# Peptides against a protein of PDB entry 5JXT, part 75

Target 1, 319 residues: chain A of PDB entry 5JXT
Amino acid sequence: SLLPKKEINVYIGMSEMQVKWYQKILEKDIDAVNGAGGKRESKTRLLNIVMQLRKCCNHPYLFEGAEPGPPYTTDEHLIYNAGKMVVLDKLLKRIQKQGSRVLIFSQMSRLLDILEDYCVFRGYKYCRIDGSTAHEDRIAAIDEYNKPGSDKFIFLLTTRAGGLGINLTTADIVILYDSDWNPQADLQAMDRAHRIGQTKQVVVYRFVTDNAIEEKVLERAAQKLRLDQLVIQQGRAQVAAKAAANKDELLSMIQHGAEKVFQTKGAFGTMAEKGSQLDDDDIDAILQAGETRTKELNARYEKLGIDDLQKFTSESAYE

## One batch from the design tools (peptide; aimed at target 1 L78 I114 D117)

Design b2_p28_2_s3 (made by RFdiffusion4, then SolubleMPNN; its pose is not in this set)
Fold by OpenDDE base, seed 4:
Structure b2_p28_2_s3 (fold): chain B 319 residues (1-319), chain A 28 residues (1-28)
Amino acid sequence: as target 1 above (319 residues)
Amino acid sequence: SLSRLQRRAAELARRREEERRRREEELA
């Protein structure tokens, strides 16, 4: 029988470089961040800020002029300059030692480019599929990954390209390197490994940058998922469609953790304490803290009815 | 001058094309 999937949010501090770039993004549009733009602030400008902050949470090398060089080399700096890469690097070593195989999903094809360079640098054999992958190359990559005795450890996928009905039950670990705005896209990604033919316990690690925009992206996605479930259960299909983020929600999401980011000199959390020198005990502590916070987040939304979830703006989340 | 990201994308595109060509040669 298919075992229930285990989902763990992995809360990760920013590297010093990420903090510096996060500050620069906020400073560039400081009037918008402070709400001084008022009614004149365009939703498009706020959405652009959100997208830049999400890029920063993924990797600072997604920005022009961020990567040290010339010369531009692939080295340890590719890992230690992004908190998610530091955790990923340690977690993949553990996953490989366990004899597991892993799907890594991202919204950003440019992040998959960084992850390819990382795989080559670490000697991890991988497959890749994104939205630009030809149909034939997609079939070939799936077949090569699923082949009995395949030496391909990692499958790199964009969340939406990976969502297209494929079977990857030869993997038992799923890493969501970032989250989709639509929680159904992430579920569809998980369902590539968590399907008929899976023989192992599927574990899903969702990476979330702590004290940043990604916590609010996660909260909003969890709220939407619960609302969608309740609407289906109650037959009230007409009510769910209206929850596009308004300007005030986007502003509140941008402001989340901004003050602490401006006050911070150096890295955040475990990245400040140990930098790239995380050991197995540090990873266990991060995973345990993540499991606790995941249970708390789920318990918060399980108690809410449809009417509460519809009124639940990002402000009422902390009352 | 191409940005680092553009240069990296071009190198990855070249590697993918070389991998595709090798697969075609192994199937022929």
Scores: peptide ipSAE 0.204, ipTM 0.793, DockQ to the pose 0.035
OpenDDE base, seeds 1, 2, 3, 5: peptide ipSAE 0.129, 0.111, 0.128, 0.139; ipTM 0.774, 0.759, 0.769, 0.779; seeds 1, 5 fail the geometry check

Design b2_p28_2_s4 (made by RFdiffusion4, then SolubleMPNN; its pose is not in this set)
Fold by OpenDDE base, seed 4:
Structure b2_p28_2_s4 (fold): chain B 319 residues (1-319), chain A 28 residues (1-28)
Amino acid sequence: as target 1 above (319 residues)
Amino acid sequence: GPSRLQLRAAELEARRRREEEERRRRLE
């Protein structure tokens, strides 16, 4: 029988470089961040800020002029300059030692390019599929990964490309490197490993940059998922469609953690204490803290009805 | 000139093409 999947949010501090770039993004549009633009601030401008902050949470090398060079070389700097890469690098060693195989999902094909460089640098055997992968090459990559005795450890996928109904039950670990705005896209990604034919316990690690925009993206996705579930259960299909983020919600998301980011010199959390030198105990502590916060987040939304979830703006989340 | 991101993408694509060509040559 298929075991229930275990989902753990992994809360990760920003590297020093990420903090610096996060500050620069906020400073560039400081009037918009402070709400000084008022009704004149375009939703498009706020959405652009959100997208830049999400890029920063993924990797600072997604920005022009961020990567050290020329000459451009792949080295340890690819890892230590992004908190998610530091945790990923340690977690993948553990996953491999356990004899597990892993799917890594991202919304950003340019992040998959960084992860591909990382796989080559670490000597990890991998497959890749994104939205530009030809149908034949997609079939070939899936077949190569699923082949009995395949030496392919990692499958790199965009969440959208992973959503196309493929079977990857030869993997038992799923890493969501970032989250989709639509929680159903992430569920569809998980369902590539968590499907008929899976023989292992599927574990899903959702990477979330702590004290940043991604916490609010996660909260909003969790709220939407619960609302969608309740609407289906109650037959009230017409109510769910209206929850597009308004300007005030986007502004609140941008402002989340911004003050602490401006006050921070150096890295955040475990990245400040250990930098790139995380040990197995540090990873266990991060995973345990993540499991606790995941239970708290789920418990918060399980108690809410449809009317509460519809009124639950990002502001009421902290009352 | 091309951005660093474009250069990385081009380098990776060139590597994939070489690996595919080598795979085809081994099957012939």
Scores: peptide ipSAE 0.427, ipTM 0.863, DockQ to the pose 0.034
OpenDDE base, seeds 1, 2, 3, 5: peptide ipSAE 0.415, 0.359, 0.331, 0.173; ipTM 0.856, 0.835, 0.825, 0.726

Design b2_p28_3_s1 (made by RFdiffusion4, then SolubleMPNN; its pose is not in this set)
Fold by OpenDDE base, seed 1:
Structure b2_p28_3_s1 (fold): chain B 319 residues (1-319), chain A 28 residues (1-28)
Amino acid sequence: as target 1 above (319 residues)
Amino acid sequence: EEEKRKEELEKREKEREEARRKFKEEKE
């Protein structure tokens, strides 16, 4: 029988470089961030800020001119300049030692490029599929990954490209490097490993940048998922589908953690304490804290009715 | 300095393209 998947949100602090870039993004549009633009502030401008903040949470090298030098080489700086990469690097070493195989999903094909550079740098054998991958090349990559005795440890996928009905049950670990705005896209990605033919316990690690926009992306996705479930159960099909974030929701998401980011000198959390020197005990502590926060998050949304879930407020997740 | 960064980024892109090409050629 297929075992239930385990889902753990992994809350990760920003690196010093991410904090600096996050500050720069907010400062560039400070009037919009403070809501001073009023009715004149375009939804498009707010969406652009959200997109830049999400890029920063993934990796600062997604910005032109962000990579430090000299030296201009593929090196440890690719890892320590992004909190998610520091955690990923330690987690992948553990996963490999356990004899597991891993799917890594992202919304951003350019992040997959950084992950390819990382895989080359660490000597990890991988496959890649994104939205531009030809159908034949996609089949070849899947077959190479799934073949008996495959030496491919990692499969790099864009979340949407991975959602296309493929079977990857030869992997037992799923890393969501970032989250989709649509929680169904992430579920569809997880279901590539968590499917008939899986023989292992599937574990899903969802990376979430702590005290940043990604916490609100996660909360919004969880609210939407619960709302979709309740709407299906209650037969109210029309309500759930159209809730694109309004301007006020986007502004609230942008403002989340902004003050703390402006006050921060250096990195956040475990990244400030340990940086790239995370050990196995630090990873266990991060995973345990993440499991606790995941249970708390789920318990909050399970108690909410349709009317509460329709009110996207930054505060309602804590009542 | 900016030229060296551009050269390294172009090198990484070529290395990724070569890895993808080799993967394709091994499957044909």
Scores: peptide ipSAE 0.358, ipTM 0.880, DockQ to the pose 0.077
OpenDDE base, seeds 2, 3, 4, 5: peptide ipSAE 0.105, 0.336, 0.310, 0.343; ipTM 0.752, 0.868, 0.861, 0.873

Design b2_p28_3_s2 (made by RFdiffusion4, then SolubleMPNN; its pose is not in this set)
Fold by OpenDDE base, seed 2:
Structure b2_p28_3_s2 (fold): chain B 319 residues (1-319), chain A 28 residues (1-28)
Amino acid sequence: as target 1 above (319 residues)
Amino acid sequence: MEKEKEEELKRREEERKKAREEFKKKKE
């Protein structure tokens, strides 16, 4: 029988560079962030801020002119300037040593370009599929990854492109580098490895930037997933909650962690203490803390009814 | 400085292309 997948949220602090860029994004639209724009502030402006903050959480080099230099070369700076890359770098080394193979999903094709540069720099052999990948090249990449004795360790996918019915059961580890606004897209991505023909325990690591907008994106996705499950169970198909966040929800997400980001000098959490010099014990501690917080998050939403889950209040996550 | 950035961006693009196509060349 297929073993249940193990899902762990991995909560990761921002690097110093991410904190500086996160501050700059908030400062540029400070009136919007403070809600001072009143009724005139467009939902489009808030959606743009959300998109920039999510880019920052993924990697600061997603912004034009963000990469430091001279020298302008691929080096360790590609890793230490993003908290997720620091954790990814250590985690991939462990995964490889265990004889596992890994799928890495992102919403951002430009982040996959950075992950390719990283794979080349570390000497990791990989396959890539995104939304622009031709059908024939997609088949070729899947076949190359799935072949017996494949030397391809990593498969890089956009979440939407990876969701398209493919079988990748030759991988047993899934990393969600970021989350989709639709939790079903992430489930569909996980189901590429967690499917008939899998022989190993599938483990899913969901990267979440701690004390930032991504925590609220995750909470909203978890809430929506629970609501969708309850609606299906109760046969109430019409209660498909408005998939798009309202203006006040977006504002609350943008404001989450903003004060701490403005007060922070340097990096966050373990990134401030050890920077890029995480050891195996530090990774174990991050994973254990993540497993605990994942259980707590799930337990909060399991107690909520449909009526509670329809009310996205910023306050309900902390009571 | 701008030229050095452009040269590095081009290098990265070529290396990504090479890494993606590595398995295609082994079938010839």
Scores: peptide ipSAE 0.498, ipTM 0.887, DockQ to the pose 0.073
OpenDDE base, seeds 1, 3, 4, 5: peptide ipSAE 0.307, 0.493, 0.331, 0.026; ipTM 0.802, 0.887, 0.814, 0.531

Design b2_p28_3_s3 (made by RFdiffusion4, then SolubleMPNN; its pose is not in this set)
Fold by OpenDDE base, seed 3:
Structure b2_p28_3_s3 (fold): chain B 319 residues (1-319), chain A 28 residues (1-28)
Amino acid sequence: as target 1 above (319 residues)
Amino acid sequence: DEEEKEEELKKREEERRKAREEFKKKKE
């Protein structure tokens, strides 16, 4: 029988460079961030801020002029300038030592470009599929990854491109480098490894930037997923989960952790304490803390009814 | 001004591409 997948949210502090760029994004639109724009603030402007903050949580080099250079180099700065890369770099070493193989999903094809440079830098053999990958090249990449004795350790995928019915059960680890607004897209990504033909325990690591917008993206996704489950169970077809956040929800998400980000000099959390010098014990501590917070998050939404889940709980924005 | 910025952007993208290719060749 297929073992249930284990899902762990991995909460990761921003690097110093991410903090600086996160501050810069908020400062550029400070009137919108403070709600001073009132009714005149467009939903489009708030969505653009959300998009920039999510880019920052992934990697600062997603911004023009953020990468050091010219001359440009491929070196350790690719890793230490993003908290998620620091954790990924240590986690991949562990995964490889365990004889596991890994799928890495992102919403952003430009992040996959950074991950390719990282794979070359570390000497990891990889495959890649995104939305621009031709059908034939997609088949070839899947076959190359799935072949017996494949030297391909990593498969890099955009979440939506990887969601298209493919079988990747030759991997047992899934890393969601970022989250989709639609929790079903992430589930479909996980189901590439967690499918008939899987022989190992599938473990899913969901990377979440701590004290940032990504926590609220995750909470909203968890809320929506629970609502969708309850609607299916109760046969209440009419409760279409409001697919799009309203302006106030977007503003609350943008404001989450913003004050602490403005007060922060340097990096956050374990990134401030250890930076790139994370050891195996630091990774275990991050994973254990993540498992605890994952259970707490799930337990919060399991207690809520349909009527409660239809309300965006803004109250968790100030804690 | 906008054309100069676009030309500077294209130049930076090309410099980054070259650096990536040179790094890949050193790892082969």
Scores: peptide ipSAE 0.337, ipTM 0.821, DockQ to the pose 0.524
OpenDDE base, seeds 1, 2, 4, 5: peptide ipSAE 0.274, 0.076, 0.330, 0.026; ipTM 0.782, 0.646, 0.813, 0.514

Design b2_p28_3_s4 (made by RFdiffusion4, then SolubleMPNN; its pose is not in this set)
Fold by OpenDDE base, seed 5:
Structure b2_p28_3_s4 (fold): chain B 319 residues (1-319), chain A 28 residues (1-28)
Amino acid sequence: as target 1 above (319 residues)
Amino acid sequence: DEEEKKKKLEEEEKEREEARRKFREEKE
């Protein structure tokens, strides 16, 4: 019998460099961020800000001129300049010691380029598939990863490329480095490992930048997932969840954590205290806190009806 | 100014790609 997957949201503080870039993104469009643009502000402008903030949450080197150099080096700076990389680096060591194999998903092919540099730097053997990968090369990469006795530890995938119905049940760990706006895309990614033929407990780690836009992306995705489940259960086909955020929702998402970001001179949380020097106890604390917050998030949405889930609850913007 | 900026960015990208290539070749 297939064991139920365990999903844990891993809430990660921004590095000092991420905070600086997050501030710069907000400052560049400060009138938009403050809602001063009113009805004249284009939804396109807000969507662009959201996209830049999500890039910042993933890695600051996704911006031109952010990577230190010349000379350009593949070194520890690739890790310590992004909170998600610091946590990833510690988790992968633990996962490898357990004799597990891991799928890493992202929405951003350019983030997979950074993860390739990281894999080479750490000596991790990997496979890669993205949207540009030819069909034959996809088959070859899957076969190389899935073969008995494969030395490939990591599979790097874009969430969309992973959507192709491929079987990766030779992995038991899934890392969602970022989240899709559509929770079904992330579920489809998890189902590459959590499928018939899996013999291990699948564990999913969802990385979420704390005190940033990604918390609101996660909340909105959880809300949508619960709404989709209730619509199926109640047979109410007419409740098309409006897939696209409105302007006010986008603005609220952009504003979330912005004040704390502007007040912060360094990194956030454990990233401020320990930086890249996280130990095993720090990781256990992050995972335990994440498991608690994941249960709380799920419990919040499980209590809501369809009518409540159709309303964007703005109340969490002021805490 | 914009064309010169674009050219500079293209030169920086090439230098980064060359640095990545060299690093990979040293690790193989």
Scores: peptide ipSAE 0.395, ipTM 0.858, DockQ to the pose 0.566
OpenDDE base, seeds 1, 2, 3, 4: peptide ipSAE 0.381, 0.384, 0.391, 0.390; ipTM 0.853, 0.854, 0.858, 0.856

Design b2_p28_4 (made by RFdiffusion4)
Pose (drawn by RFdiffusion4):
Structure b2_p28_4 (pose): chain A 317 residues (1-241, 244-319), chain P 28 residues (1-28)
Amino acid sequence: SLLPKKEINVYIGMSEMQVKWYQKILEKDIDAVNGAGGKRESKTRLLNIVMQLRKCCNHPYLFEGAEPGPPYTTDEHLIYNAGKMVVLDKLLKRIQKQGSRVLIFSQMSRLLDILEDYCVFRGYKYCRIDGSTAHEDRIAAIDEYNKPGSDKFIFLLTTRAGGLGINLTTADIVILYDSDWNPQADLQAMDRAHRIGQTKQVVVYRFVTDNAIEEKVLERAAQKLRLDQLVIQQGRAQVAAAANKDELLSMIQHGAEKVFQTKGAFGTMAEKGSQLDDDDIDAILQAGETRTKELNARYEKLGIDDLQKFTSESAYE
Amino acid sequence: AMEELIEEANEEPIAKGIEENKKKREEE
């Protein structure tokens, strides 16, 4: 029995320093922010703003010249200058206290570099797979974290790095520092720990910068994830739109017994006998329209799970 | 498009202290 995973959006604010940088990004190209300029502009200008705001929502030290002036030290400012780091510090502390281990995913490798400095600063044992990591390296990195009684606690990965089917069930908590555009990528990262061999409840925490660009980014991915479900659930429809033996058999046998019973004429003919006054015609049209409504209202309301014929129906016996 | 921009962003310089620390770790 594999427990369904708990996915939680943790909405996070921004530090005072992030606001300064966030404002500068928006100011440096305020024209494009207000939707100025021609409609012919290529997508490049706006997408550059998206990248900067994404980096800003992650950590301000991703911008050169942002970390406090030289010389450079690795201290508490690495935590308190990014809202996500403040939430993560207490979250990781609570995770270790309850005997849990955690996979931390990110879109940017420069952010895992920042998380490396954090792990050394706090004394956390950790592993990293980068996507810019050789094959034999990440095999050892997987094994080191999956070793029984492993020294490690945190596993730093990029959402894409490892490839398909790698197993990290020796962890039961997943933290998505930032989200992907396509939802299948994040969903695959969660299934590094949420797969066969996982014994404990998998909990996934997704850091989201509330009232900023990442909240809006999340709604789109949630929509695209919902669209994918509808396509996959309806993937049976085109194969259904020939005729089975039973379908052909049912068409022929329908009402055949009543035909054999009949010596004279059938229904509409036996009761009225090829002569029809106005009242008889009106009853035929009223009964037909009623049947037509009930038939259409029944089938236009159905779903794929009702129309889909099982392959076992072809096993006529 | 976003993947390409992320790859370019990963090649951009960042905080000098973080880059120095990364180099120290690679030397070890």

Design b2_p28_4_s1 (made by RFdiffusion4, then SolubleMPNN; from b2_p28_4, 15 letters changed)
Fold by OpenDDE base, seed 2:
Parts: structure tokens; C-alpha cells; sequence
Structure b2_p28_4_s1 (fold): chain B 319 residues (1-319), chain A 28 residues (1-28)
């Protein structure tokens, strides 16, 4: 029988470089961030800020001119300049030692370019599929990954490309490097490994940048998912959650953690304390803290009815 | 809308995705 998947949110501090870039993004549009634009502030401008902040949470090298160079070297700086890469690097080493195989999902194909360079640098054998991958090449990559005795450890996928009904049950670990704005896309990605034919316990690690916009993206996704579940259970098809965030919601999401980011010199949390020198105990602590916060997050939304979930702006979940 | 913004965000040129990495993927 298929075992239930275990999902753990992994809360990760920003590197010093991420903090600096996060500050720059907020400063560039400070009037919009402060709500000074009022009724004239475009939803498009706020959505652009959200996208830039999400890029920063993934990796600062997703910005043109962010990587030091030329020359552009593939080295340890690719890892220590992004909190998610520091945790990923340690986690992959553990996963490999356990004899597991891993799917890594991102929304951003350019992040897969960074991860591809990282895989080469660490000597990890991998497959890749994104939105640009030809149909025949997708089949070939899937077959190469799934073949008996495959030496491919990692499969790199965009969440959308992974959503296409493919079977990757030869992997037992799923890393969501970032989250989709639609939680159903992430579920579809998980279902590539958590499907009929899986023989192992599937574990999903969802990376979340702590004290940043990604916490609010996660909260919103959890609210939507719970609402979708309740709508299905109650047969109330009409309560389609307003799929699109409003301006006030977007502004609140952008403002989340912004003050602390402006006040911070250097990195956040474990990235400030340990940087790239995380040991196995530090990873265990991060995973345990993540498991606790994941349970707390789920418990918050499980108690809410449809009417509550519809009224909750991101602010009311803290009262 | 978010999808279009994601596509635009992915269109920015970066120094990553080296020829070496692409060659390794193509040889696989």
C-alpha cells in the first residue's frame, strides 16, 4: 500500500547577500512598499515586487549583475550566498547517504540553471525538465532517471513541467525549492513521487525563507488549500476562493518582515550563526523546528470554517 | 498575470547555466 507522504516546511534564513538584495528591492519601490501610492498604486507594480522578492528568496544570482564577475566561477560562493542552497547542500548529502533519490521542483527555470551548475560542481548526476524541454527529450530524461540501476541522483523540474502526469516513483524525496502561488500545482508535483508504484515513504521538504514574503505565500497557499478541501467536502462549488490576491493582501505580504530586513546587518538566523558551516545537528534542529511549525500552521487552518477562511486577510491569523 | 510575471522574471540573463552543465545534460 502507498504510505502517506510526510511534508515538512523547512524555514531558512537569508544569507547576507540575500538580505542586501531584499533591501535593495524594497528601497527601489519604497513608496509602493509603504502604501504611499494609495488608490493609484497598480496591482501590477505590487505583483512585480512580489516576484522580485521571491527571486531573492531563491537565489541572489537570479538578478542580472548580482553574481561577482567576470570571470564567473562555479565555486562555494554559489552555495553560501543563498540560505536555501546552504541547506540544500547539506540535505542532499544526507539524502544520498541514505540511498534515496530526489526530485527538486522550482517555479523558476533560471533557478534550475543555478542548480544545474551546482550539481556539476558537487558531482551529482541529474536529469532536467522544464517548460522548454521538447517532448521527446522529456521522455528520454524520465526513462533515463527511472531505468533500473540509474546513476541519476537528482531530477530538476519546474513545478509546471512536473505537473504533466509523469511517473517518478523511483524517487522517494521531494524538495519544493519554492512554492507555487496555487497549492494544487505543488500537490501535483508531489504526486510524481507519491503515486501507485512507490515502495518507499515519500518525504516532502518545502523550503521557506524565514522572515520574508515566502512565509506569507505559504500561509496564503495553506488557506486556499484548506478552503478548496472544505468546498469539495461540503459540495459548495460556488465558494471558489478569489484566486487573485487583492492589493491590500499583496501589500501586507510585501511588508511582512521588511522592517526587520532593513534593520538587519548581515545574514538571518542560522545563516548568521553558522553560515555554510551547518553540521548534521544544525540540520536536525532546522528539520525539527520546521516539523513543529508545519504542525502549528496546519492546526491553525484546520480549525477554521469556510466563512472564517474567506474573511482572513493575512493579518487576522495572528490575533 | 502571475504566470506572465514569472516568465518575465525567468527571461533575465544571468551568468548561470554554463555550457559545461548543458553539455553534461546533453551527453546523459
Amino acid sequence: as target 1 above (319 residues)
Amino acid sequence: MMDELLEKADAEPIARGTEEARAQRAAA
Scores: peptide ipSAE 0.480, ipTM 0.939, DockQ to the pose 0.386
OpenDDE base, seeds 1, 3, 4, 5: peptide ipSAE 0.418, 0.429, 0.470, 0.436; ipTM 0.863, 0.862, 0.914, 0.896

Design b2_p28_4_s2 (made by RFdiffusion4, then SolubleMPNN; from b2_p28_4, 13 letters changed)
Fold by OpenDDE base, seed 4:
Structure b2_p28_4_s2 (fold): chain B 319 residues (1-319), chain A 28 residues (1-28)
Amino acid sequence: as target 1 above (319 residues)
Amino acid sequence: MMDELIEEADKEPIAAGIEASRAARAAA
């Protein structure tokens, strides 16, 4: 029988470089961040800020001029300049030692470019699929990964490309490096490993930059997913939570953690304390804290009815 | 809308070393 998947949100602090770039993004559009544009502030401007902040949460090298150089060389700076990479690097060593195989999903194909450089630098054998990968090349990559005795440890996928009904049950670990704005896309990605033919316990690690916009993206996704589940259960198909984020919701998401980011000198949380020197005990502590916060997040939304979930989208704008 | 913005963001230039590595992999 297929075991239930275990999902753990992994809350990760920003590196010093991420904090600097996050500050720079907010400062560039400070009037929009402060809501000074009023009713004339375009939803598009706020969405652009959200995208730049999400890029920063993933990796600062998603920006031109963030990488140390010239000369530009792949080195340990690729890892220590992004909190998610520091955690990923330690987690992958553990996963490999356990004899597990891993799917890594991202929304951003350009993050997969960084992850390829990382895989080459660490000597991890990998496959890649994104939105630009030809259909034949997708089949070839899947077959190469799934073959008996495959030496491919990692599969790099965009969440959308992974959604194509493919079977990747030869992996037992799923890392969501970032979250989709639609929680159903992330579920579809998980279901590539968590499907008939899986023989292991599937574990899903969702990376979330702590005290940043990604925490609000996650909360919104969890709320939407619960609402969608309740609507299906009650047969009320008309309340399709297709409500695109309003301006006030986007503004609240952008403002979340912004003050703390401006006050921070250096890195956040465990990244400030240990940086790239995270040990196995530090990883265990991060995973345990993540498991606790995941349970708390789920428990918050499980107690809410449809009417409460619809109201909660409005109240989070005034606290 | 968000999906379109992600696709647009993926067209933006990134760190020069990453761009160079990608170009080298595509040529191999």
Scores: peptide ipSAE 0.555, ipTM 0.936, DockQ to the pose 0.705
OpenDDE base, seeds 1, 2, 3, 5: peptide ipSAE 0.547, 0.527, 0.448, 0.543; ipTM 0.934, 0.931, 0.881, 0.933; seed 3 fails the geometry check

Design b2_p28_4_s3 (made by RFdiffusion4, then SolubleMPNN; from b2_p28_4, 15 letters changed)
Fold by OpenDDE base, seed 5:
Structure b2_p28_4_s3 (fold): chain B 319 residues (1-319), chain A 28 residues (1-28)
Amino acid sequence: as target 1 above (319 residues)
Amino acid sequence: MIDKMIEEADKEPIARGIEERMEARRAA
């Protein structure tokens, strides 16, 4: 029988470089961030800020001019300049030592470009699929990864490209490097490993930048998922949560943690204390804290009825 | 809308060294 998947949100502090870039993004549009634009603020402007903040949470090298140089060389700066990379780097060593194989999903193909650079730097053998990958090349990559005795450790996928019904049950670890706005896309990604033919316990690590916009993206996704589940259970198809965040919700998401980001001179949390020098005990502490916060998050939404979940989403219903 | 914004954001230039190393790997 297929074992239930274990899902853990991994809450990760920003690096010093991420804090600086996050501040810069907010400062560039400070009037929008403060809500000073009033009714004239375009939803498009707020969405652009959201996208830039999400890029920052993933990796500062998603911005031109963020990489140190010249010379532009791959080195440890690729890891320590992004909190998620610091955790990923330690986690992958553990995963490999356990004889596991890993799927890494992102919304951003350009993040996969960074992860390829990282894989080459660490000497990890990998496959890649994104939205631009030709059909034949997708088949070849899947077959190469799934081959008996494959030496490919990592599969890099965009969440959408990975959602295409492929079987990757030869992996037992799933890392969601970022979250989709649609929680069903992430579930579909997990189900590439957590499917008939899986023989191991599937573990899903969802990376979430702490004290940043990604916490609100996660909360929104969890609310939507719970609402979708309740709608299915109650047969109330009419309660399709209007999927689009309204302006006020986007503004609230942008403002989340912004004050603390502006007050911070350096990195956040474990990134401030240890930076790239995270040990196995630090990783265990992060995972344990994440497991606790994941339970708390789930418990918060399990108590909410359809009407309560709709109130949180329904301010989006009047526009 | 958000999906399109992700796609457009993914077309923005990234760090130069990553681009250069990626191009070098694709040319090899």
Scores: peptide ipSAE 0.528, ipTM 0.925, DockQ to the pose 0.643
OpenDDE base, seeds 1, 2, 3, 4: peptide ipSAE 0.475, 0.300, 0.306, 0.525; ipTM 0.878, 0.886, 0.883, 0.926

